# Peptides against a protein of PDB entry 7AL2, part 1

Scores and structures below are computed, not measured.

Target 1, 85 residues: chain A of PDB entry 7AL2
Amino acid sequence: YEIMLIRPKTIDDINYVVDQVLEESNPVILDLSFLEKESPANFKLAGEKIKQMRSNYGAEALLLSRCNDKNLIIIAPKGVSLVRK
Below, numbering starts at 1 at the first letter of every chain, in headers, positions and changes, except where a header shows other numbers.
Peptide ipSAE was made for these designs. It is ipSAE averaged over its two directions, with the distance scale d0 held at 1.0 Angstrom where the peptide's residues are scored. Compare it between designs on one protein only; published cut-offs may not apply.
The geometry check fails a fold that doesn't show the stated peptide or that is severely misdrawn somewhere.

## One batch from the design tools (peptide; aimed at target 1 A59 L64 I73 R84)

Design b1_p8_1 (made by RFdiffusion4)
Pose (drawn by RFdiffusion4):
Structure b1_p8_1 (pose): chain A 85 residues (1-85), chain P 8 residues (1-8)
Amino acid sequence: as target 1 above (85 residues)
Amino acid sequence: NDFADHLD
């Protein structure tokens, strides 16, 4: 499989992440810092999509890093386990 | 980020 890296800027990028996790079953490492400071509406929308993916489709989501200009999240689909060691 | 888990 592939791990996709993205910093979403538009709704199309949000739909891109939904499709990678749900259709391609690829994990996505995404930086939500652009949406957070540029579009609070789309940041809330991105979070709602992550909540739906975890609730209904068994995706795991993990915060990796949070600092000025960075909010790094990994989303793993059902079938890729995030194992804490 | 209430939609993601946090590391210890």

Design b1_p8_1_s1 (made by RFdiffusion4, then SolubleMPNN; from b1_p8_1, 3 letters changed)
Fold by OpenDDE base, seed 5:
Structure b1_p8_1_s1 (fold): chain B 85 residues (1-85), chain A 8 residues (1-8)
Amino acid sequence: as target 1 above (85 residues)
Amino acid sequence: LDFADKLE
C-alpha cells in the first residue's frame, strides 16, 4: 500500500481521504488544521467521515499532534494496524 | 477530538 499525505481544504479532499482508506486501502496522514480554522462545517464533516470509517469499516484513527498550527491525524484501513510503543 | 484516539 501507499501512505497518502494531505491537508484537506475542500469537500473533494475529504472525499478523497475516504476513497483512499476504503477503496484503495491506503493509510492517510491528514493535517486538519486548515479545515479547523477556515471551515467549521467541513471540519465537522471530516470528523463525521472519520467516525464513520471507524465505526462501520474498522478503520483506526490516531491523533499524532495537535497544536496551533497542526492537527495531524493518521487514518489506517482495517488491514493496517497502528501500534504504539 | 472525539473522532481520533490520542497519541499525545
Scores: peptide ipSAE 0.583, ipTM 0.907, DockQ to the pose 0.882
OpenDDE base, seeds 1, 2, 3, 4: peptide ipSAE 0.579, 0.582, 0.579, 0.582; ipTM 0.905, 0.906, 0.905, 0.905

Design b1_p8_1_s2 (made by RFdiffusion4, then SolubleMPNN; from b1_p8_1, 3 letters changed)
Fold by OpenDDE base, seed 5:
Structure b1_p8_1_s2 (fold): chain B 85 residues (1-85), chain A 8 residues (1-8)
Amino acid sequence: as target 1 above (85 residues)
Amino acid sequence: LDFADELE
């Protein structure tokens, strides 16, 4: 698989993330900081999509870093396990 | 965040 990296800015980007995780089975590292700052509605949508992927498809979502400039999340499809040392 | 686990 590939690991995709994206800082979503649009609904199309959000749907791209969903497609990568569910259809391509690729983990995605995404920075939600743009949406959080610029589009509360799309930030909420992104969160809902992530929750749906977790609840319905067994994806994992892990917050890597959250600060003023970053909101880094990794989304892993069911076949890829995220393990903490 | 309520949609992601935290790396702590």
Scores: peptide ipSAE 0.630, ipTM 0.919, DockQ to the pose 0.929
OpenDDE base, seeds 1, 2, 3, 4: peptide ipSAE 0.626, 0.627, 0.629, 0.628; ipTM 0.918, 0.919, 0.919, 0.918

Design b1_p8_1_s3 (made by RFdiffusion4, then SolubleMPNN; from b1_p8_1, 3 letters changed)
Fold by OpenDDE base, seed 2:
Parts: structure tokens; C-alpha cells; sequence
Structure b1_p8_1_s3 (fold): chain B 85 residues (1-85), chain A 8 residues (1-8)
């Protein structure tokens, strides 16, 4: 698999993340800081999509970093384990 | 590190 890195700015980008996780089975590291600042509505939408992937498809999502400039989350498809040591 | 279920 590939690990995708993206800072979503549009709904198309959000749907790209969903496609990568569910269709391509690629983990995605995404920075939600743009959406959080520029489009709270799309930020909420992204969160809802993440919850749906977790609830319905067994995806796993962890917050990696949260600061003024970053809101980094990794989303892994069911076949990829996120392990904290 | 936290789970993203804390997102709105």
C-alpha cells in the first residue's frame, strides 16, 4: 500500500480521502487545519466521514498532532494496524 | 495521541 499525505481544502479532497481508505486501502495522514480555519462546515463533514469509516468499515483514526498550525490525523483501513509502543 | 472520535 501507499501512505497518502494530504491537507484537504475542498469537499473533493475529503472524498479523495474516503476513496483512498475504503477503495484503495491506503492509510492517509491528513492535516485538517485548513478546513478547521477556513470551513468549519467542511471540517465537521470530514469528521463525520472519519466516524463513518470507523463505524462501518473498521477504519482506525488517531490524532497525531494538534497545534496552531496542524491538525494531523492518521486514518488506517481495516487491514492496516496502528500500534502504539 | 488520541482517537479521532473527539472530532466534531
Amino acid sequence: as target 1 above (85 residues)
Amino acid sequence: LDFADKLP
Scores: peptide ipSAE 0.045, ipTM 0.641, DockQ to the pose 0.242
OpenDDE base, seeds 1, 3, 4, 5: peptide ipSAE 0.036, 0.039, 0.034, 0.032; ipTM 0.670, 0.680, 0.610, 0.592

Design b1_p8_1_s4 (made by RFdiffusion4, then SolubleMPNN; from b1_p8_1, 3 letters changed)
Fold by OpenDDE base, seed 1:
Order: C-alpha cells, then structure tokens, then sequence
Structure b1_p8_1_s4 (fold): chain B 85 residues (1-85), chain A 8 residues (1-8)
C-alpha cells in the first residue's frame, strides 16, 4: 500500500481521502488545520467521514500532532493496524 | 470529530 499525505481544503479533497481509505486501502495522513480554520462546515464533514469510516468499515484513526498550524491525523483502513508504542 | 475517541 501507499501512505497518502494531504492537507484537505475542499470537499473534493475530503472525498479523495475517503476513496483512498475505502477503495484503495491506503492509509492517509491528514492535516486538518486548513479546514478547522477556514471552514467549520467542511471540518465537521471531515470529522463525520472519519467517524463513518471507523464505525462502518473498521478504519482506525490516530492523532499524530496538534499545534497552532497543524492538526495531523492518520486514518488507516482495517487491514493496516495502527499501534502506539 | 471528538479527538478523545482517537488512538493516541
């Protein structure tokens, strides 16, 4: 698999993430900082999509870093285990 | 998204 890195800015980007996780079975490292700052609606949408992937498809999500300019989360498909050491 | 629900 490939690990995708993206800082989503649009609904198209959010749907790209969903496609990568569910259709391509690729983990995605997300920086949600743009959406959080610029679009509360799309930030909420991104969160709902992550929750749906976790709830319905067994995806896992791990918070990597949160600071002023970054909100980094990895979302992994069911076949890729996220483990904290 | 509730970050408390995410793995850390």
Amino acid sequence: as target 1 above (85 residues)
Amino acid sequence: LDFADLLE
Scores: peptide ipSAE 0.199, ipTM 0.809, DockQ to the pose 0.420
OpenDDE base, seeds 2, 3, 4, 5: peptide ipSAE 0.190, 0.167, 0.197, 0.182; ipTM 0.804, 0.792, 0.808, 0.796; seeds 2, 4 fail the geometry check

Design b1_p8_2 (made by RFdiffusion4)
Pose (drawn by RFdiffusion4):
Structure b1_p8_2 (pose): chain A 85 residues (1-85), chain P 8 residues (1-8)
Amino acid sequence: as target 1 above (85 residues)
Amino acid sequence: TSPYVPPS
């Protein structure tokens, strides 16, 4: 499989992440810092999509890093386990 | 690292 890296800026980028996790079953490492400071509406929308994926489709989501200009999240689809060691 | 909690 592939791990996709993205910093979403638009709704199309949010739909891109939904499709990678749900259709391609690829994990996505995404930086939500652009949406957080540029579009609070789309940041809330991106979070709602992550909640739905985890609730209904068995995706795992993990915060990797949070600092000025970075909010790094990993989304793993059902079938890729995030194993804490 | 921690489980991600989506904004409300």

Design b1_p8_2_s1 (made by RFdiffusion4, then SolubleMPNN; from b1_p8_2, 5 letters changed)
Fold by OpenDDE base, seed 4:
Structure b1_p8_2_s1 (fold): chain B 85 residues (1-85), chain A 8 residues (1-8)
Amino acid sequence: as target 1 above (85 residues)
Amino acid sequence: MEDFVPPE
């Protein structure tokens, strides 16, 4: 698999994340800071998509960093395990 | 590190 990196800015970007996780089975490291600052509605939408991927598809979503201008999350599809050491 | 918690 590949690990995708993206800072979503649009609904299309959000849907791209969903597609990568669910259809391509690629983990995604995403920075939600743009949406959080510029579009509360799309930030909420992104959150809802993450909830759905967790609940319905067994994805995992881990907060990597929350500081300054970054809101970094990793989303892993089912089958890719996020392991804490 | 913690699980991401989306806003309500």
Scores: peptide ipSAE 0.420, ipTM 0.872, DockQ to the pose 0.928
OpenDDE base, seeds 1, 2, 3, 5: peptide ipSAE 0.417, 0.415, 0.409, 0.413; ipTM 0.873, 0.871, 0.869, 0.873

Design b1_p8_3 (made by RFdiffusion4)
Pose (drawn by RFdiffusion4):
Structure b1_p8_3 (pose): chain A 85 residues (1-85), chain P 8 residues (1-8)
Amino acid sequence: as target 1 above (85 residues)
Amino acid sequence: SFSSYEPP
C-alpha cells in the first residue's frame, strides 16, 4: 500500500483524504494547520469526516505533533493497525 | 506524546 502526505487547503483536499482512507485503504498523514487558521469552517468539516470514518468504517486517527504552524494527524484505514510500542 | 485524535 501507500501512505499519503497532504496539507489540506480546500474541500476537494478533504474529499481526497476520505477517498484514500475509504476507497484506496491507504493511510494518510495530514497537516490540518492550514485549515485551522484559514478556514475554521473547513477545519470543523475535516474533523467531522474523521469522526464519521472512525465511527462507521473502523479507521484509527492519531495526533502525532501539534506546534505553531503544524497539526499533524495520521488516519489509518480498517486493515492497517497503528501499534503503540 | 502521540495521542488518539479526538474530532468534534

Design b1_p8_3_s1 (made by RFdiffusion4, then SolubleMPNN; from b1_p8_3, 6 letters changed)
Fold by OpenDDE base, seed 2:
Structure b1_p8_3_s1 (fold): chain B 85 residues (1-85), chain A 8 residues (1-8)
Amino acid sequence: as target 1 above (85 residues)
Amino acid sequence: EVEDFVPP
């Protein structure tokens, strides 16, 4: 698999993340800071998509870093385990 | 520490 890195800015980017996780089985490291600041509606939508991927497909989503300038999250498909050591 | 992401 590939690990995708993206800072989504549009609905198309959000759908791209969903496709990568569910169709391509690729983990995605995403920075939600743009959506959080520029489009609260699309930030909420992204969150809803993450909830759906967790609930319906067994995806994992972990917060990697939260600061003033970053909102870094990893989303992994069910077949890719995220392990904390 | 890494935590589960909780969307608003």
Scores: peptide ipSAE 0.355, ipTM 0.860, DockQ to the pose 0.840
OpenDDE base, seeds 1, 3, 4, 5: peptide ipSAE 0.352, 0.351, 0.350, 0.354; ipTM 0.859, 0.859, 0.858, 0.860

Design b1_p8_3_s2 (made by RFdiffusion4, then SolubleMPNN; from b1_p8_3, 5 letters changed)
Fold by OpenDDE base, seed 4:
Structure b1_p8_3_s2 (fold): chain B 85 residues (1-85), chain A 8 residues (1-8)
Amino acid sequence: as target 1 above (85 residues)
Amino acid sequence: PVEDYVPP
């Protein structure tokens, strides 16, 4: 698999993340900081998509880093285990 | 610490 890196800015980008996780089975490291700052609605949408991927498809999502200028999250599809040591 | 992401 590939690990995709993206800082979503649009709904298309959000859907890209969903496609990568669910259709391509690729983990995605995404920075939600743009949406958080520029589009509360799309930020909320992104969160809802993450919840749905967890609930319906067994995806996992970890917060990697949270600060003023970034909101880094990794989303892994079912079958790619995220392990904390 | 790394933790599960919880959307607000």
Scores: peptide ipSAE 0.537, ipTM 0.899, DockQ to the pose 0.836
OpenDDE base, seeds 1, 2, 3, 5: peptide ipSAE 0.536, 0.536, 0.531, 0.531; ipTM 0.899, 0.898, 0.897, 0.898

Design b1_p8_3_s3 (made by RFdiffusion4, then SolubleMPNN; from b1_p8_3, 5 letters changed)
Fold by OpenDDE base, seed 1:
Structure b1_p8_3_s3 (fold): chain B 85 residues (1-85), chain A 8 residues (1-8)
Amino acid sequence: as target 1 above (85 residues)
Amino acid sequence: SVEDFVPP
């Protein structure tokens, strides 16, 4: 698989993340800082999509960083294990 | 916040 890196800015970007996780089975490292600052509605949408993928498709998510104007999360499809040590 | 989207 590939690990995708994206700082989503639009709904299209959010849907790209969903496609990468669910259709391509690629983990995605997300920087949600743009959405959090510029679009509360799309930030909430992104969060709901992440929660849906976790709840319904076995995706896992892990917080990577909350500093330097970055909100980094990795979301991985079922079959790719995320472990915090 | 972003913490709402990841497990504790």
Scores: peptide ipSAE 0.468, ipTM 0.919, DockQ to the pose 0.247
OpenDDE base, seeds 2, 3, 4, 5: peptide ipSAE 0.041, 0.041, 0.042, 0.462; ipTM 0.670, 0.673, 0.679, 0.918

Design b1_p8_3_s4 (made by RFdiffusion4, then SolubleMPNN; from b1_p8_3, 5 letters changed)
Fold by OpenDDE base, seed 4:
Structure b1_p8_3_s4 (fold): chain B 85 residues (1-85), chain A 8 residues (1-8)
Amino acid sequence: as target 1 above (85 residues)
Amino acid sequence: SVEDFIPP
């Protein structure tokens, strides 16, 4: 698989993330800092999509960092294990 | 915040 890195800015970007996780089975490292700052509505939407992927498709998510003007998470499809040590 | 949708 590939690991995708994206800082989503639009709804299209959010849907791209969903496609990568669910259709391509690629983990995605997300920087949500743009949405959090510029679009509370789309930030909420992104969060809802993440919750749905976790709840309905067995995706897992992990918060990576809130430092350095970044809001980084990784979302991984079912079958790719995320482990916090 | 992200903690609303990312498990602890």
Scores: peptide ipSAE 0.406, ipTM 0.900, DockQ to the pose 0.214
OpenDDE base, seeds 1, 2, 3, 5: peptide ipSAE 0.404, 0.402, 0.400, 0.403; ipTM 0.900, 0.900, 0.899, 0.900

Design b1_p8_4 (made by RFdiffusion4)
Pose (drawn by RFdiffusion4):
Structure b1_p8_4 (pose): chain A 85 residues (1-85), chain P 8 residues (1-8)
Amino acid sequence: as target 1 above (85 residues)
Amino acid sequence: TSDYVPPS
């Protein structure tokens, strides 16, 4: 499989992440810092999509890093386990 | 690292 890296800027990028996790079953490492400071509406929308994926499709989501200009999240689909060691 | 909590 592949791990996709993205910093979403538009709704199309949000839909891209939904499709990678749900259709391609690929994990996505995404930086939500652009949406957070540029479009609070799309940041909330991106979070809602992450909640739906986890609730209905068994995706795991993990915060990796949070600092000025970075909010790094990993989304693993059902079938890729995030194992804390 | 922690479990991601979506904004409300």

Design b1_p8_4_s1 (made by RFdiffusion4, then SolubleMPNN; from b1_p8_4, 4 letters changed; failed a check: a repeat of another design)
Amino acid sequence: MEDFVPPE

Design b1_p8_5 (made by RFdiffusion4)
Pose (drawn by RFdiffusion4):
Structure b1_p8_5 (pose): chain A 85 residues (1-85), chain P 8 residues (1-8)
Amino acid sequence: as target 1 above (85 residues)
Amino acid sequence: SFSDYVPP
């Protein structure tokens, strides 16, 4: 499989992440810092999509890093386990 | 410091 890296800026990028996790079953490492400071509406929307994927499709989501200009999240689809060691 | 993501 592939791990996709993205910093979403538009709704199309949000839909891109939904499709990678749900259709391609690829994990996505995404930086939500652009949406957080530029479009609070789309940041909320991105979070809602992450909640739906975990609730209905068995995706795992993990905060990796949170600092000025960075909010790094990993989304693993059902079938890729995030194992804490 | 990794944690489960909590959506806003």

Design b1_p8_5_s1 (made by RFdiffusion4, then SolubleMPNN; from b1_p8_5, 3 letters changed)
Fold by OpenDDE base, seed 2:
Structure b1_p8_5_s1 (fold): chain B 85 residues (1-85), chain A 8 residues (1-8)
Amino acid sequence: as target 1 above (85 residues)
Amino acid sequence: SIQDFVPP
């Protein structure tokens, strides 16, 4: 698999994340800070999509870092385990 | 500390 890195800005980017996780089985490290600041509606949508992937497909979603300039999250498909050391 | 992401 590949690890995708993205800072989503549009609905197309959100759908890209979903496609990478569910169709390509690729983990995605994403920064939601743009959506949070510039598009609250799409930030909410992204959150809903993450909930759906967790609930329906067994994806994991972890908050890696939250600060003034980033909202960094990793989403992993079911086949990729996220392990805390 | 890493946590489960919880959408608001």
Scores: peptide ipSAE 0.526, ipTM 0.910, DockQ to the pose 0.886
OpenDDE base, seeds 1, 3, 4, 5: peptide ipSAE 0.526, 0.521, 0.525, 0.523; ipTM 0.910, 0.909, 0.910, 0.911

Design b1_p8_5_s2 (made by RFdiffusion4, then SolubleMPNN; from b1_p8_5, 3 letters changed)
Fold by OpenDDE base, seed 1:
Structure b1_p8_5_s2 (fold): chain B 85 residues (1-85), chain A 8 residues (1-8)
Amino acid sequence: as target 1 above (85 residues)
Amino acid sequence: SVEDFVPP
């Protein structure tokens, strides 16, 4: 698989993340800082999509960083294990 | 916040 890196800015970007996780089975490292600052509605949408993928498709998510104007999360499809040590 | 989207 590939690990995708994206700082989503639009709904299209959010849907790209969903496609990468669910259709391509690629983990995605997300920087949600743009959405959090510029679009509360799309930030909430992104969060709901992440929660849906976790709840319904076995995706896992892990917080990577909350500093330097970055909100980094990795979301991985079922079959790719995320472990915090 | 972003913490709402990841497990504790």
Scores: peptide ipSAE 0.468, ipTM 0.919, DockQ to the pose 0.249
OpenDDE base, seeds 2, 3, 4, 5: peptide ipSAE 0.041, 0.041, 0.042, 0.462; ipTM 0.670, 0.673, 0.679, 0.918

Design b1_p8_5_s3 (made by RFdiffusion4, then SolubleMPNN; from b1_p8_5, 4 letters changed)
Fold by OpenDDE base, seed 5:
Structure b1_p8_5_s3 (fold): chain B 85 residues (1-85), chain A 8 residues (1-8)
Amino acid sequence: as target 1 above (85 residues)
Amino acid sequence: EVKDFVPP
């Protein structure tokens, strides 16, 4: 698999993340800081998509870093295990 | 420490 990196800015970017996780079975490292600041509606949408991927497909989503200018998350498909040391 | 992401 590949690990995709993205800072989503649009609905198309959100759908890209969903496709990577569910269709391509690729983990995605994403920064939600743009959506959080510039598009509350799309930030909420991204969150709902993550909830759906967890609930319906067994995806995992971990917060990697949260600060004023960054909201880094990794989403992994069911077949990829995220392990914390 | 790494935590689960909790969306709104």
Scores: peptide ipSAE 0.385, ipTM 0.875, DockQ to the pose 0.905
OpenDDE base, seeds 1, 2, 3, 4: peptide ipSAE 0.377, 0.379, 0.385, 0.382; ipTM 0.872, 0.872, 0.874, 0.872

Design b1_p8_5_s4 (made by RFdiffusion4, then SolubleMPNN; from b1_p8_5, 3 letters changed)
Fold by OpenDDE base, seed 2:
Structure b1_p8_5_s4 (fold): chain B 85 residues (1-85), chain A 8 residues (1-8)
Amino acid sequence: as target 1 above (85 residues)
Amino acid sequence: SVQDFVPP
């Protein structure tokens, strides 16, 4: 698999994340800071999509870093284990 | 510290 990195800015980008996780089985490291600042509606949508992927498909979603300029999250499809050391 | 992401 590949690990995709993206800072989503549009609904198309959000759907890209969903496609990568569910269709391609690729983990995605995404920075939600743009959506959080520029589009609260799309930020909410992204969160809803993440909840759906966790609930319905067994994806994991971990917060990696939260600060003024970053909201970094990793989404891993079922079968890719995220392990803390 | 890494934790589960919880959307608002």
Scores: peptide ipSAE 0.319, ipTM 0.846, DockQ to the pose 0.902
OpenDDE base, seeds 1, 3, 4, 5: peptide ipSAE 0.300, 0.303, 0.305, 0.299; ipTM 0.838, 0.839, 0.840, 0.837

Design b1_p8_6 (made by RFdiffusion4)
Pose (drawn by RFdiffusion4):
Structure b1_p8_6 (pose): chain A 85 residues (1-85), chain P 8 residues (1-8)
Amino acid sequence: as target 1 above (85 residues)
Amino acid sequence: MENTFVPP
């Protein structure tokens, strides 16, 4: 499989992440810092999509890093386990 | 499962 890296800027990028996790079953490492400071509406929308994927499709989501200009999240689809060690 | 992200 592949792990996709993205910093979403538009709704199309949000739909891109939904499709990678749900259709391609690829984990996505995404930086939500652009949406957070540029479009609070799309940041809330991105979060809603992540909640739906975890609730209905068994995706795991993990905060990896949070600092000025970075909000790094990993989304693993059902079938890729995030194992804390 | 790892679910630490909190939606706004």

Design b1_p8_6_s1 (made by RFdiffusion4, then SolubleMPNN; from b1_p8_6 with E2V N3D)
Fold by OpenDDE base, seed 4:
Formats: C-alpha cells, structure tokens, sequence
Structure b1_p8_6_s1 (fold): chain B 85 residues (1-85), chain A 8 residues (1-8)
C-alpha cells in the first residue's frame, strides 16, 4: 500500500480521501486545519466521512497532532492496524 | 486500548 498525505481544501479532496481509504486501501495522513479554518461545513463533512468509514468499513482513525495550526489525523483502511505503544 | 479519533 501507499501512504497518502493531503491537506484537503475542497469537497473533491475529501472524496479523494474516501476513495484512497475504501477503494485503494491506502492509509491517509490528513491535515484538516484548512477546512477547520476556512470551511466549517466541509470540516464537519470530513468528520462525518471519517465516522462513516470507521462505522461501516472498519477503518481506524488516530489523532497525530493538534497544535501549531495542524490537525493531523491518520486514517487506516481495514487490514492496516494502527498500534499505539 | 488504541486511542480512536472521534471526529467533531
């Protein structure tokens, strides 16, 4: 698999993340800081998509960092285990 | 227990 890194700015970028996780089975490192600042509606949408991937597809999501204008989250598809030690 | 991100 590949690890995708993206700072989504648009709905298309959010849909790209969903495609990478569900269709490509690629982990995605997201920076949600743009959406949170510039589009509260799209930030909420991104959160809803993450919740759906977790609830319906067995994706996992882990907060990596919430500081210095970063909102970094890793989303792993089913079959890629996120382990915190 | 793995800390799971809870989106807003």
Amino acid sequence: as target 1 above (85 residues)
Amino acid sequence: MVDTFVPP
Scores: peptide ipSAE 0.064, ipTM 0.718, DockQ to the pose 0.614
OpenDDE base, seeds 1, 2, 3, 5: peptide ipSAE 0.051, 0.052, 0.057, 0.055; ipTM 0.711, 0.712, 0.688, 0.699

Design b1_p8_6_s2 (made by RFdiffusion4, then SolubleMPNN; from b1_p8_6 with E2V)
Fold by OpenDDE base, seed 1:
Structure b1_p8_6_s2 (fold): chain B 85 residues (1-85), chain A 8 residues (1-8)
Amino acid sequence: as target 1 above (85 residues)
Amino acid sequence: MVNTFVPP
């Protein structure tokens, strides 16, 4: 698999993340800081998509970093285990 | 148990 890195800005970028996790089985490192600041609606949409991938497809999501300028989350598809030591 | 981050 590949590890994708993206800072989503549009609905198309959100859909790209969904495709990477569900269709390509690639982990995605997301920075949600753009959506959180610039589009509360698309930030909520991204959150709902992440919840759906977790609930329906067995994806996992882990917060990597949260600060004023970053909101970094890894989403792993089913079969890629996220382990915090 | 990994604390799954749930975005708001």
Scores: peptide ipSAE 0.050, ipTM 0.711, DockQ to the pose 0.648
OpenDDE base, seeds 2, 3, 4, 5: peptide ipSAE 0.049, 0.048, 0.050, 0.047; ipTM 0.704, 0.699, 0.709, 0.698

Design b1_p8_6_s3 (made by RFdiffusion4, then SolubleMPNN)
Fold by OpenDDE base, seed 2:
Structure b1_p8_6_s3 (fold): chain B 85 residues (1-85), chain A 8 residues (1-8)
Amino acid sequence: as target 1 above (85 residues)
Amino acid sequence: MENTFVPP
């Protein structure tokens, strides 16, 4: 698998994250800081999509960093284990 | 160990 890195800006970028996790089985490190600042509606949509992937497909999501300029989350497909030590 | 994600 590949690890995708993206800072989503559009709905197309959100759908790309979904496709990478569900269709390609690739983990995605995403920075939601753009959506949070520039589009609260698309930020909510991204969160809903992540919740759906967790609930329906067994994806895992881990907060990596939360600060004023970053909202870094890794989302992994069911086949990739996320371990915090 | 629990994966901590705070949804928006």
Scores: peptide ipSAE 0.050, ipTM 0.710, DockQ to the pose 0.638
OpenDDE base, seeds 1, 3, 4, 5: peptide ipSAE 0.048, 0.046, 0.047, 0.039; ipTM 0.704, 0.696, 0.702, 0.639

Design b1_p8_6_s4 (made by RFdiffusion4, then SolubleMPNN; from b1_p8_6, 3 letters changed)
Fold by OpenDDE base, seed 2:
Structure b1_p8_6_s4 (fold): chain B 85 residues (1-85), chain A 8 residues (1-8)
Amino acid sequence: as target 1 above (85 residues)
Amino acid sequence: MVDTFVAP
């Protein structure tokens, strides 16, 4: 698999994240800080998509870092285990 | 414990 890195800005970028996790089985490291600041509606949509991937497809999502300029999350597809020590 | 992201 590949690890995708993206800071989504559009709905197309959100759909790209979904496709990478569900269709390509690639982990995605995403920064939601753009959507959180510039589009509360698309930030909510991204959150709903993450919830759906977790609930329906067995994806995992971990917060890596949250600060004023970053909201870094890793989403792993089913079969990729995320472990914090 | 894994800090699971809570989506809004």
Scores: peptide ipSAE 0.047, ipTM 0.679, DockQ to the pose 0.635
OpenDDE base, seeds 1, 3, 4, 5: peptide ipSAE 0.044, 0.042, 0.047, 0.045; ipTM 0.628, 0.625, 0.685, 0.664; seed 4 fails the geometry check

Design b1_p8_7 (made by RFdiffusion4)
Pose (drawn by RFdiffusion4):
Structure b1_p8_7 (pose): chain A 85 residues (1-85), chain P 8 residues (1-8)
Amino acid sequence: as target 1 above (85 residues)
Amino acid sequence: NPFEVDEL
């Protein structure tokens, strides 16, 4: 499989992440910092999509890093386990 | 975040 890296800026990028996790079953490492400071509406929308993917489709989501200009999240689809060690 | 998530 592939792990996709993205910093979403538009709704199309949010739909891109939904499709990678749900259709391609690829984990996505995404930086939500652009949406957070540029479009609070789309940041809330991105979070809602992540809640739906976890609730209905068994995706795991993990915060990796949070600092000025960075909010790094990993989304793993059902079938890729995030194992804490 | 607008959602709950665990930290690394």

Design b1_p8_7_s1 (made by RFdiffusion4, then SolubleMPNN; from b1_p8_7, 4 letters changed)
Fold by OpenDDE base, seed 1:
Structure b1_p8_7_s1 (fold): chain B 85 residues (1-85), chain A 8 residues (1-8)
Amino acid sequence: as target 1 above (85 residues)
Amino acid sequence: LPFEIEEA
């Protein structure tokens, strides 16, 4: 698999993330900082999509780092395990 | 975050 990196800015980007996780089975490292700052509605939507992928498809999501400039989350499909060492 | 997410 590939690990995708994206800083979503649009609904199309959010749907791209969903496609990568569910259709391509690729983990995605997201930076949600743009949505959080620029679009509360799309930030909420992104969160809802993450929840749906977790609840309905067994995806895992971890907050990697949050600071002033970045809000990094990894979303992994069911077949890819995220493990803290 | 306004939604629940596990922290690394």
Scores: peptide ipSAE 0.379, ipTM 0.887, DockQ to the pose 0.785
OpenDDE base, seeds 2, 3, 4, 5: peptide ipSAE 0.378, 0.375, 0.378, 0.377; ipTM 0.888, 0.887, 0.887, 0.886

Design b1_p8_7_s2 (made by RFdiffusion4, then SolubleMPNN; from b1_p8_7, 3 letters changed)
Fold by OpenDDE base, seed 4:
Structure b1_p8_7_s2 (fold): chain B 85 residues (1-85), chain A 8 residues (1-8)
Amino acid sequence: as target 1 above (85 residues)
Amino acid sequence: LPFEIEEL
């Protein structure tokens, strides 16, 4: 698999994240800082999509860092485990 | 965050 890197700015970008996780089974490291600052509605949507992927598809999500205008999250599809050491 | 998520 590939690890996708994206800073979503549009609904299309959000849907791209969903497609990568659910259809391509690729982990995604995403920065939600643009949406958080510029589009509260799309930021909420992104959060809802993350919740849905976790609840309905067995994805895992982890907040990596939230500071200095970064909001970094990794989403891993079912079958790719995020392991704490 | 306005949604639940685990933190590193």
Scores: peptide ipSAE 0.551, ipTM 0.926, DockQ to the pose 0.817
OpenDDE base, seeds 1, 2, 3, 5: peptide ipSAE 0.546, 0.549, 0.546, 0.545; ipTM 0.925, 0.926, 0.925, 0.925

